# Peptides against a protein of PDB entry 5EIB: the designs that were tried, part 192

Target 1, 366 residues: chain A of PDB entry 5EIB
Amino acid sequence: VDLEPGTMDSVRSGPFGQIFRPDNFVFGQSGAGNNWAKGHYTEGAELVDSVLDVVRKESESCDCLQGFQLTHSLGGGTGSGMGTLLISKIREEYPDRIMNTFSVMPSPKVSDTVVEPYNATLSVHQLVENTDETYCIDNEALYDICFRTLKLTTPTYGDLNHLVSATMSGVTTCLRFPGQLNADLRKLAVNMVPFPRLHFFMPGFAPLTSRGSQQYRALTVPELTQQMFDSKNMMAACDPRHGRYLTVAAIFRGRMSMKEVDEQMLNVQNKNSSYFVEWIPNNVKTAVCDIPPRGLKMSATFIGNSTAIQELFKRISEQFTAMFRRKAFLHWYTGEGMDEMEFTEAESNMNDLVSEYQQYQDATAD
Target 2, 366 residues: chain A of PDB entry 5EIB as posed
Amino acid sequence: VDLEPGTMDSVRSGPFGQIFRPDNFVFGQSGAGNNWAKGHYTEGAELVDSVLDVVRKESESCDCLQGFQLTHSLGGGTGSGMGTLLISKIREEYPDRIMNTFSVMPSPKVSDTVVEPYNATLSVHQLVENTDETYSIDNEALYDICFRTLKLTTPTYGDLNHLVSATMSGVTTCLRFPGQLNADLRKLAVNMVPFPRLHFFMPGFAPLTSRGSQQYRALTVPELTQQMFDSKNMMAACDPRHGRYLTVAAIFRGRMSMKEVDEQMLNVQNKNSSYFVEWIPNNVKTAVCDIPPRGLKMSATFIGNSTAIQELFKRISEQFTAMFRRKAFLHWYTGEGMDEMEFTEAESNMNDLVSEYQQYQDATAD

## One batch from the design tools (peptide; made by RFdiffusion4, then SolubleMPNN)

Design b2_p20_4_s4 (from b2_p20_4, 9 letters changed)
Fold by OpenDDE base, seed 3:
Structure b2_p20_4_s4 (fold): chain B 366 residues (1-366), chain A 20 residues (1-20)
Amino acid sequence: as target 1 above (366 residues)
Amino acid sequence: SRSERYRESLKREEERIAAR
């Protein structure tokens, strides 16, 4: 789905373009112009019914519909505005189904789009209320990984999207292969989301490899485990050491010893025990899939529900507040029928979310 | 840098708002 037609041709011409039904390409003509309000109330609102018709059709064809997965950006207008409109409409029509998102967080390091803090804040407000689980894929973190870890002097969207694809492949492993932990979206939510509003995950991946790096380092289970818990491998720009893990899932892929995985997972938990809440028992889950990702002998993917994720929301909030106090660009949103109150409500809800994370960070076992 | 261009764009908007 896009509010611009040109993206559809790129997807169709891509190496996997044929896996999608032609009738499932829904697109507009005018785009959102990086305006959440255009995505949510005008251009996106005109297109949403056509998308919902496709969603209904595909849902009816499912033998067992678990829920929905949305991949979108929060910095743009289409992914943010129209994406959150779709989430709201799908939630309304399918209230008993899981809503999962891969939400790409904006960064000034990656984009020059000045209104990204508005689009992100307005989107987070919707995600707090209408999603069950959200993977926070932060362009800040992706850029830093590309620049610092992968030594890419000028990271491209292609470089960032490679990390996104590896992460998405990792976190969905349990859904795609039978007999795994968190084999469905609901089980994932039950295991990962102890409090309904606190459903934002920091993903991480090991090994971090560039497309051009032929250096297939054979990683060991200990190395994978260590790298997976390293803050530098997190796809969200927060330091887990500044918070506490509520829940963790680790997904290993490749031929490895389950015993060795369990030993290393125990060791890393013990080493990092101060970074876990003590009042949630058995809050670390491990899965092993014998099928490695393409081109790797083994990998590990991390899913963390950590109170440190508040650093991401604080960054967005600070940027939002700085711009909103100046009433910068507000006329672009109000001109699409938005009220300034919607901005303040969204800011308030995001700040409440930050406060909730902080409360559980400071909570002790009774 | 992109971050510098972002800050410059914000500054230009502030100047535009202040001129209204």
Scores: peptide ipSAE 0.074, ipTM 0.773, DockQ to the pose 0.023
Fold by OpenDDE base, seed 1:
Formats: structure tokens, C-alpha cells, sequence
Structure b2_p20_4_s4 (fold): chain B 366 residues (1-366), chain A 20 residues (1-20)
């Protein structure tokens, strides 16, 4: 789905374009112009019914519909505005199904789109209310991983998208292979989301290795375990050491000893015990899938529900506030029928979310 | 740089607002 036709043509012409049904390509003509309001109230609203018709058709073909997975950006107009409109409409029609998102957070290091803080804040407001699980994929973190860890001098969207794809493949492993922990979206939500509004996950992937070092690096369970808990490997630009984990899931892939995995997972929890809440028992879950990802002997994927995620929202909020106080670009949104009140409500709800994370960070086992 | 383009875009918008 896109408000621009050129993106759909790029997908069709791509190496995997033929795996999608032609009728499932729904697209507009005008785009959103990086305006959330165009995505949500005008251009996106004109297209949403056509998308919902496809969603219904595909949902009816499912033997057992668990829920929905949306991949979108929060900095643009289509992914942010129309994406959140779709989430709302799907939630209304399927209130008992899980809404899962892969939400790409904007960064000034990656994009020159000035209004990204508006689009992101307006989107987060919708995600807080209408999603059950949101993987926060932060372009800030992806850029820093590419530059610092992967030693890429000029990170490209291709380099960032490679990390995104590896992470998405990792977190969906339990959904795609039978007999795993969190084998469905609802079980994942039960294990990962202790509080309904606190459903924003910090993903991570291991191994992350520069091309020059790949040949010299042994892939071991201890190394994977250490890397997945390293702040430098988080796909969200927050330091877990500045917060506390509410819940964690670790997904190992490849032929390895389950005993060794359990031992290493216990060791890393003990080493990092100060960064976990003590009042949620058994808050770390581990899965092992014998099937490695393509091109690796083994990998590990991390899913963290951490109060440190508030650093990401604070960054967006600070950027939003700096722009909104000046009413900069506001006429682009009000011209599409938005009220300034919706900006204030979105800012307030995101700040409330930050406050909720802080409350649970400071909570003790009394 | 990207950061310079961002700052220039903000500056242009501030100038537009101030001229209103």
C-alpha cells in the first residue's frame, strides 16, 4: 500500500515482487507530501476503503486469523498518516485480533524531512491506543549501528533496511516455525506486555559484524548472548542501562545446545540484574529454533520491553515542542482539515506514556 | 549536510512566520 504509484512499481520489479498478488497492490496518485494529515484525513482517507476490501478478502482466506502486521514509517505522510488510519479502521472491524506494527522512527541523521517530529508524534498517539505490539525500529540507532559497528562510512537506506529485515525475520521466527515460545501474536502480547499502553519494544539482532571482521569472528552462544544485551546492538536509540526491562524475549536460531543457551541467558540476566524490574517474575523468555537465518550458522534476536524506550519518545517530543511552539509548518496540516488541538492531544498522550514508563521504572517491589 | 538543510528549512519557515 502506498499513496504513490512509484513505490509499488519498485516492489513489483524487485526480486520478490511476484510473491504478492497483483490485486493486493493498492496505491494512490498524489502521495502524502510527508504530511500526516494528507495520509490520515484526505488522500489516505480516499484510498482506505480499497485497502480494507483487500484486508477483508485476505482475512477470510485465513484458516485462523491471529491478527495483522503493519510495516510503516512514522516520519513520512503515508506510513504515518494512512498507516495509523488503517490501524484504526482494522481495529474497529477486528477488535479481537492482535495489531502488531514495525514502526520506523524518524531521525535527522537519516532524513531531511523537517516535519518528521509532527508525523511521528501524531502517529505515536494512534499507536498507543490502537496497537497491541509495536517494534520500535529507530533510524537513529540503525544509522549508528551501520556507522560504528558495521564500519560503513556512508550508510544507505539499503544498509538500514538490511538491519530491519534481519530484525523482522528474527522476531517473527516463533510465528513461522512450529513448537516455539510465543508461537502466536497473542502469546507474545501476554508475555511481553504487562501493561496495555506499554507495548513498545526495543528490538536487537546478533551478530552485528563489520565485513572486515566477519571472517575472524566465531559465532558462539556466549557472544550472541552478550551482543543482544549490548546497548550498541539495540535497534532503538535508547540505553537499556538508563531504564529497567519489564519483559524480555530472546530468540536463538541455528544448531546449538539449549543447555548452553539457558546457561548464558541466566548469566547475562544475573550480570544485568539491576536493569530488570524485580516485581515481574519470569520476565525473560527464551526460544531456540534449529533453523538458522540464510547466510548465518546462528543468530539471536532480542525483544525488550524497557522503560528506557522513553528516551526515544523524549527525543521526538523535544523536536516536536521546538517546532510546535513556533507553529512552524502547522498550516500544512490545518489546510488538510486538522485542528491545532489534535497536536496538543498527541503531545500530551506521548508525554503521559513517558511518565508511565518512568513510574514503572521507579516502582519497587512493595 | 542534512543537518544544515534541516536548519535552513526551519529558518525559512521562521522567516515566513515572522513576515505574517
Amino acid sequence: as target 1 above (366 residues)
Amino acid sequence: SRSERYRESLKREEERIAAR
Scores: peptide ipSAE 0.043, ipTM 0.748, DockQ to the pose 0.023; fails the geometry check
Fold by OpenDDE base, seed 2:
Structure b2_p20_4_s4 (fold): chain B 366 residues (1-366), chain A 20 residues (1-20)
Amino acid sequence: as target 1 above (366 residues)
Amino acid sequence: SRSERYRESLKREEERIAAR
């Protein structure tokens, strides 16, 4: 789905474009112009019914519909505005199905789109209410990984999207292969989301190695375990050491010893015990899939529900506040039928979410 | 830099708002 036809043509002409049904390409002509309001109330609203018709058709073809997975950006107008409109409409029609998102968080390090803080804040407001699981894929963290870990002097969107793809492949492993932990979206939610609003995940993928160092790096369970718990490896720009893990899932892929995985996972929990809440028992889940990802002997994917995710929301909130207090660009949104109150409500809800994470961070077992 | 262009865009918008 896109509000611009050129994006769909790029997907269709891509190396995997033929895996999608031609009738499942739904697109507009005008685009959203990086405006959430165009995505949500005008251009996106004109297209949403045609998307819902396709969603219904595909849902009816499912033997067992678990839910929906949306991949979108929060910085643009289409992914943010229309994406959240779609989430809302799907949630209304399928209230008993899981809504899962891969939400790409904007960063000034990656994009020059000045209104991204508005689009992100308005989107987060919708995600808090209408999603069950959200992977926070932060362009700031992706950029930093590319620059620091992968030693890419000038990270491209291609480099960032490679990390996104690896992460998406990792977190969906249990859904794609039989006999795994979190074998469905609902089981993942039960294991990862102790409180309904606190459904924002910090993902990570290992191994991440610079091209120059790949030949010298052994792929071992200890090294994968160490890397996936490293703050520098998080694909959300948050330091887990500044918060506490509510829940964690680790998904190992490849031929490895289950015993060694369990030992290393126990060791990392014990070493980092201060960074876990003590009042959620068995809050770390481990899965091992014997099928490695393509081109790797083994990998590990990390999913963290951490109170440190508030750092991401605080960053967006600070950027939002800096613009909104001046009513900068606000007329672009109000001109599409939005009220200033929608901005205030979205900001408030995101700040409430931050406060909720902080409350559970500070909570004791007593 | 991208961050500089972002800040410049904000500055231009502030100037526009102040001129209204």
Scores: peptide ipSAE 0.063, ipTM 0.775, DockQ to the pose 0.023; fails the geometry check
Fold by OpenDDE base, seed 4:
Structure b2_p20_4_s4 (fold): chain B 366 residues (1-366), chain A 20 residues (1-20)
Amino acid sequence: as target 1 above (366 residues)
Amino acid sequence: SRSERYRESLKREEERIAAR
């Protein structure tokens, strides 16, 4: 789905374009112009019914529909505005199904779009209320990985998207392959989300590999485990050491000893015990899949529900506040039918979420 | 830089708001 045709043409003409049904390409002509309001109330609202018709058709073809997975950006107008509209409409029609998102957080390091903080804040407000699980894929973190870790002088969207694809492949492993964790989307929510509003995940991946780099370092299970918990391997620009883990899932892929994995996972928990809440028992889950990622002998994927995710939301909130206090660019949104109150409500809800994470971070076992 | 272009865009909008 896109409000611009050119993206759909690129997907259709791409190496995997044939895996999608032609009738499942739904697109507009005008785009959202990086405006959340165009995505949510005008251009996106005109297209949403056509998308819902496709969603219904595909849902009816499912023997057992677990839920929905949306991949979208929060910095643009389409992914943010239309994406959150679509989530709301799907939630209304399928209230008993899981809503899962891969939400790409904006960064000034990656995009020059000045209104990204507005689009992100307005989107987060919707995601807090209408999603069950959200993987926070932060362009800040992706850029920093590419630049600092992978030593790419000029990171491209292709480089960032390679990291995104590796992470998405990792976190969906349990859904795609038989493993010890018979994971469905609902079971993931039960294991990862102790409080309904606190459903934003920090994904991480090891080993980090650049696009086209065939230098696959053979990592050991101990090295994978250590790297997976390293802040430099997180796809969200948060330091887990500045917060506490509510829940963790670790997904190992490749041929390895389950015993060694369990030993290393226990060791890393014990070493980092101060960074876990003590009042949630059995809050670390481990899965092993014998099938490695393409080109790797083994990998580890991390899913963390950490109170440190508040650093990401604070960054967006600070950027939002800097513009909103000046009423900068508001005329672009109000011209599409938005009220300034919607901005204030979205900011308030995101700040409430930050406060909730902080409360659980400071909570001690009585 | 991207950060400079971002700051310039904000400055232009501030100038536009101040001129209203």
Scores: peptide ipSAE 0.041, ipTM 0.753, DockQ to the pose 0.024; fails the geometry check

Design b2_p20_5_s1 (from b2_p20_5, 7 letters changed)
Fold by OpenDDE base, seed 1:
Structure b2_p20_5_s1 (fold): chain B 366 residues (1-366), chain A 20 residues (1-20)
Amino acid sequence: as target 1 above (366 residues)
Amino acid sequence: SLFEEGAAREAALAEKYARP
């Protein structure tokens, strides 16, 4: 789905374009012009029914519909505005199904789009209310990984998208291979989301290795485990050491000893015990899939529900506030039928979310 | 309990931001 035809043509002509049904390509002509309001109330609202018709058709073809997965950007008007409209409409029609998202967070390091703080804040407000699970993929974190860890001098969108695809493949491993921990979206939510609004995950992937060092690095369970818990490997631009994990899932892939995995997972928890809440018992879950990812002997994927994720929302909120106080570009949104009140409500909800994370960070078992 | 207080807070926030 896109409000621009060019993106859809790129997907269709791409190496995997043939895996999608031609009838499942729904697109507009005008685009959203990086405006959330165009995505949500005008251009996106004209297209949403056509998307819902496809969603219904594909849902009816499922033997066991667990829920929905959306991949979108929160910086652009289509992914943010129309994406959140679509989430709302699907939630209304399928209230008993899981809504899962891969939400790409904007960063000034990656995009010069001035209105990204508005689009992101308005989107987060919708995601808090209408999703059950949201993987926060932060363009700032992806850029920093590419530059610092992968030693890419000038990271491209291709380099960022490679990390996104590896992460998405990792976190969906348990869904794609039967007999694993968190084999369905609902079990994942039960294990990862102790409080309904606190459903924003910090993903991570290992191994992350520069092309120049790949040949010299052994892939071992200890190295994967150590890298997976390293703050520099998080796909969200927050430091886990500034907060506490509410819950964690670790997904190992490849031929390895379950015993060695359990030992290393216990060791890393013990070393990082100060960064976990003590009042959620058995808050770390581990899965091992014998099938490695393509091109790797083994990998580990991390899913963290951490109170440190408030750093990401604080960054967006600060940028939002700096623009909104000046009423910068606000007429572009109000001209599409939005009220200024919707901005203040969205800001308030994101600030309340930050406050909730802080309260659980400061909570003790006593 | 911390969980009961948390659940009450979550419910209050859900009500606050519930769209009509």
Scores: peptide ipSAE 0.479, ipTM 0.928, DockQ to the pose 0.897
Fold by OpenDDE base, seed 3:
Structure b2_p20_5_s1 (fold): chain B 366 residues (1-366), chain A 20 residues (1-20)
Amino acid sequence: as target 1 above (366 residues)
Amino acid sequence: SLFEEGAAREAALAEKYARP
């Protein structure tokens, strides 16, 4: 789905374009112009019913519908505005199904789009209310991984999207292979989300290795375990050492010893015990899938629900507030039928979310 | 309990931000 036709043509002409049904390509003509309100109230609202018709048709074709997965950016107008409109409409029609998102957070290091803080804040407000699980894929963190870890001097969208695809493949491993921990979206939510509003995850992937070092790197369970818990490998721009993990899932892939995985997972928890809440028992879950990812002997994917994620929201909120106090570009949003009150409501909800994370960070066992 | 207080807070926040 896109508000621009060119994106659909690119997917259709791509190496995997034939795996998608032609009737499932829904697109507009005008685009959102990086405006959330165009995506949500005008251009996106004109297209949403056509998308919902496709969603219904595909849902009826499922033997057992678990829920929905959306991949979108929060900086643009289509992914942010129309994406959150679609989430809202799907939630209204399928209230008993899981809503899962891969939400790409904007960064000034990656994009010059000045209104990204508005689009992100307005989107997060919708995601708090209408999603069950949100993987926070922060372009800030992806850029830093590409630059620092992968040794890419000038990271491209292609380089960032490679990290996104590796992460998405990792976190969906348990859904795609039978007999795993978190084998369905609802079990994942139950294990990862102790508090319904606190459903924002920091993902991580191992191995992350520069092309120059790839030939010299052994892949071992200890190295994967150490790397996936490293703050530098988090795909959300927050330091887990500045907060506490509410819950963690680790998904190992490849032929490895379950005993060695359990030993290394216990060791990393014990070493980092101060970074976990003590009042959630058994808050670390581990899965092992014998099937490695393509091109790797083994990998590990990390999913963290951490109170440190508030750093990401604080960054967006600070950027939002600095722009909103100046009433910068507001007429572009209000001209599309949006109320100025929605900005203040979205800001308020994000600040409340930050306060909730802080409260659980500071909480002690009774 | 912390969980009960949390659940009460989340319920209040959900009501505060509920669409009319």
Scores: peptide ipSAE 0.420, ipTM 0.914, DockQ to the pose 0.893
Fold by OpenDDE base, seed 5:
Structure b2_p20_5_s1 (fold): chain B 366 residues (1-366), chain A 20 residues (1-20)
Amino acid sequence: as target 1 above (366 residues)
Amino acid sequence: SLFEEGAAREAALAEKYARP
């Protein structure tokens, strides 16, 4: 789905364009112009019913519908505005199904779009209320990984999207291969989300490799475990050492010893025990899938529900507040029928979310 | 309990931001 036809044509003409049904390509003509309100109230609202018709048709063809997965950017107008409109409409029609998102967070290091703080804040307000699970994929973290770890002098969107695709493949492993931990979206939510509003995950991946590096160095289980918990491998721009893990899932892929995995996972928890909450028993889950990812002998994917995620929301909130106090560009949103109160409500909800994470970080067992 | 207090707080916040 897109509000611009050119993006859909690029997907259709791409190497995987034939994997999608032609009738499932829904697109507009006008685009959102990087404006959340155009995506949510005008251009997106004109297209949403056509998307819902496709969603219904595909849902009826499922033997067992678990839920929905949306991939979107929070910096743009279509992904943020129309994406959150779709989430709301799907939640209204399917209240008993899981809503899962891969939400790409904006960064000034990657994009020059001045209104990204508005689009992100307005989106986070919708995600807090209408999603059950959100993977936070932060363009700032992706840029820093590309530059510092992968030694790319000028990271491209192609380089960032490679990290996104590796992360998405990793976190969906248990859904795609039967008999694994968190084999369905509901079980993932039960294991990862102790409190409904606190459903924002920090994903991480090991090994990190650039596109075109033919020699995938096979890492050992100890090296994978150490890298998976390293802050430099997090796809969200927050340091886990500045918070506490509420819950963790680790997904290993490839032929390895389950015993060695369990030993290394115990060792890393014991070494980092101060960075876990003590009042959630058995809050680390581990899965091993014998099927490696393409081109690798083994990998590890991390999913963390950490109170350190508040650093990401604080960054967005600071940028939002600096623009909103000046009333910068507000007329672009209000001109599309949006109320200025929705900005204040969205800011308030994100600040309340930050306060909730901080409160659980500071909580002690009685 | 911490969980009961947390659940009560989240319920109040969900009500505060519920769309009319």
Scores: peptide ipSAE 0.449, ipTM 0.921, DockQ to the pose 0.895
Fold by OpenDDE base, seed 4:
Structure b2_p20_5_s1 (fold): chain B 366 residues (1-366), chain A 20 residues (1-20)
Amino acid sequence: as target 1 above (366 residues)
Amino acid sequence: SLFEEGAAREAALAEKYARP
C-alpha cells in the first residue's frame, strides 16, 4: 500500500515482485507530502476502504488468522498517517486479532524532512492505543550502526534496509518455524508485554560485522550472546544500561548447543542483573532454531521490552516541542482537517508513556 | 501489589486516550 505509485513499481520490478497478488497492490496518485494529516484524514481516507477490502479478502482466505503485521515509517506522511488510520480501522473490524508493527522511527541524521517529529508523535499516540506489539526500528540507531560498527562512511537507505530486513527475519523466526518459543503473535504478546501500553520493543541483531572483518571473525555462542545485549547492536537508539528490562526474548539461529546457549544466557543475565526488574519472574525467554539465516552460520536476535526505550520517545518529544512551541508548519496539518488539540493530546500521551516507563524502572519488589 | 497498581494506571491511561 502506498499513496504514491512509484514505490509499487519498485516492488513489482524487484526480484520478489511476483510473489504478491496484482490485486493486492493498492496505491494513490497524490502522495501524502510528508504530512500525517494528509495520510490520515484526506488522501489516506480516500484510499482506506480499498485497502480494507483487500484485507478482508485475504483474512477470509486464512485458515487461522492470528493478526496483522504492518511495516511503516513514522517520519513520512503515508506510513505514519495512513498506516495509523489502517491500524485503527483494522482494530475496529478485528478487535480480537493481534496488531503487530515494525515502526521505523525518524532521525535528522537520515532525513531532512522538518515535520518528522510531528508525524512520529501523532503516530506514537495511535500506536499506544491500537497496537499489541511494536518493534521500534530507529533510523538513528541504524545510521549509527552503519557508520560506527559497519564502517560505512556514507550509509545509504539500502544499508539501513539491510539491517531492517535482518531484524525482521530474526524476530519472525519463531512464527515461521514450528516448535519454537512464541510460536504465535498472541504468545509473543503474553510473554513480552506485562502491561498493555508498554508494548514497544527494542530489537537487536548479531552478528554486526563490517565487510572488511567478516572473513576473520569466527561466530560463537558466547560472542553472539555478548553482542545481542550490547547497546551498539540495538536497532533503537537507547542504552539498555540507562533502564531496566521488563522482558527479553533471545532467538538463536543455526546449529549450536542448547546447553551452551542456556549457559551463556544465564551468564549474561547474571552479569547484567542490575538492568532487569526483579519483580517479573522468568522474564528472559530463549529460543533456538537449527535453521540459520541466509548467508550466516549462526545469528542471534534480541527483543527487549526495556524502560530505556523512553530515550527514543524523549528524543522525539524534544524535537516535537521545539517545533510546536513555534507553531511551525501547523497550518499544513490543520488545513487537512486536524485539530491543534490532537497535537497536544499526542504529546501528552507520549509523555505519559515516558512517565510509565520511568515508574516501572524505579519500582522495587515489595 | 505493584502489578495491580500498574494495571489500574494502564487502564486509566487507556481510558483517558480512548477515541470516542
Scores: peptide ipSAE 0.446, ipTM 0.919, DockQ to the pose 0.888

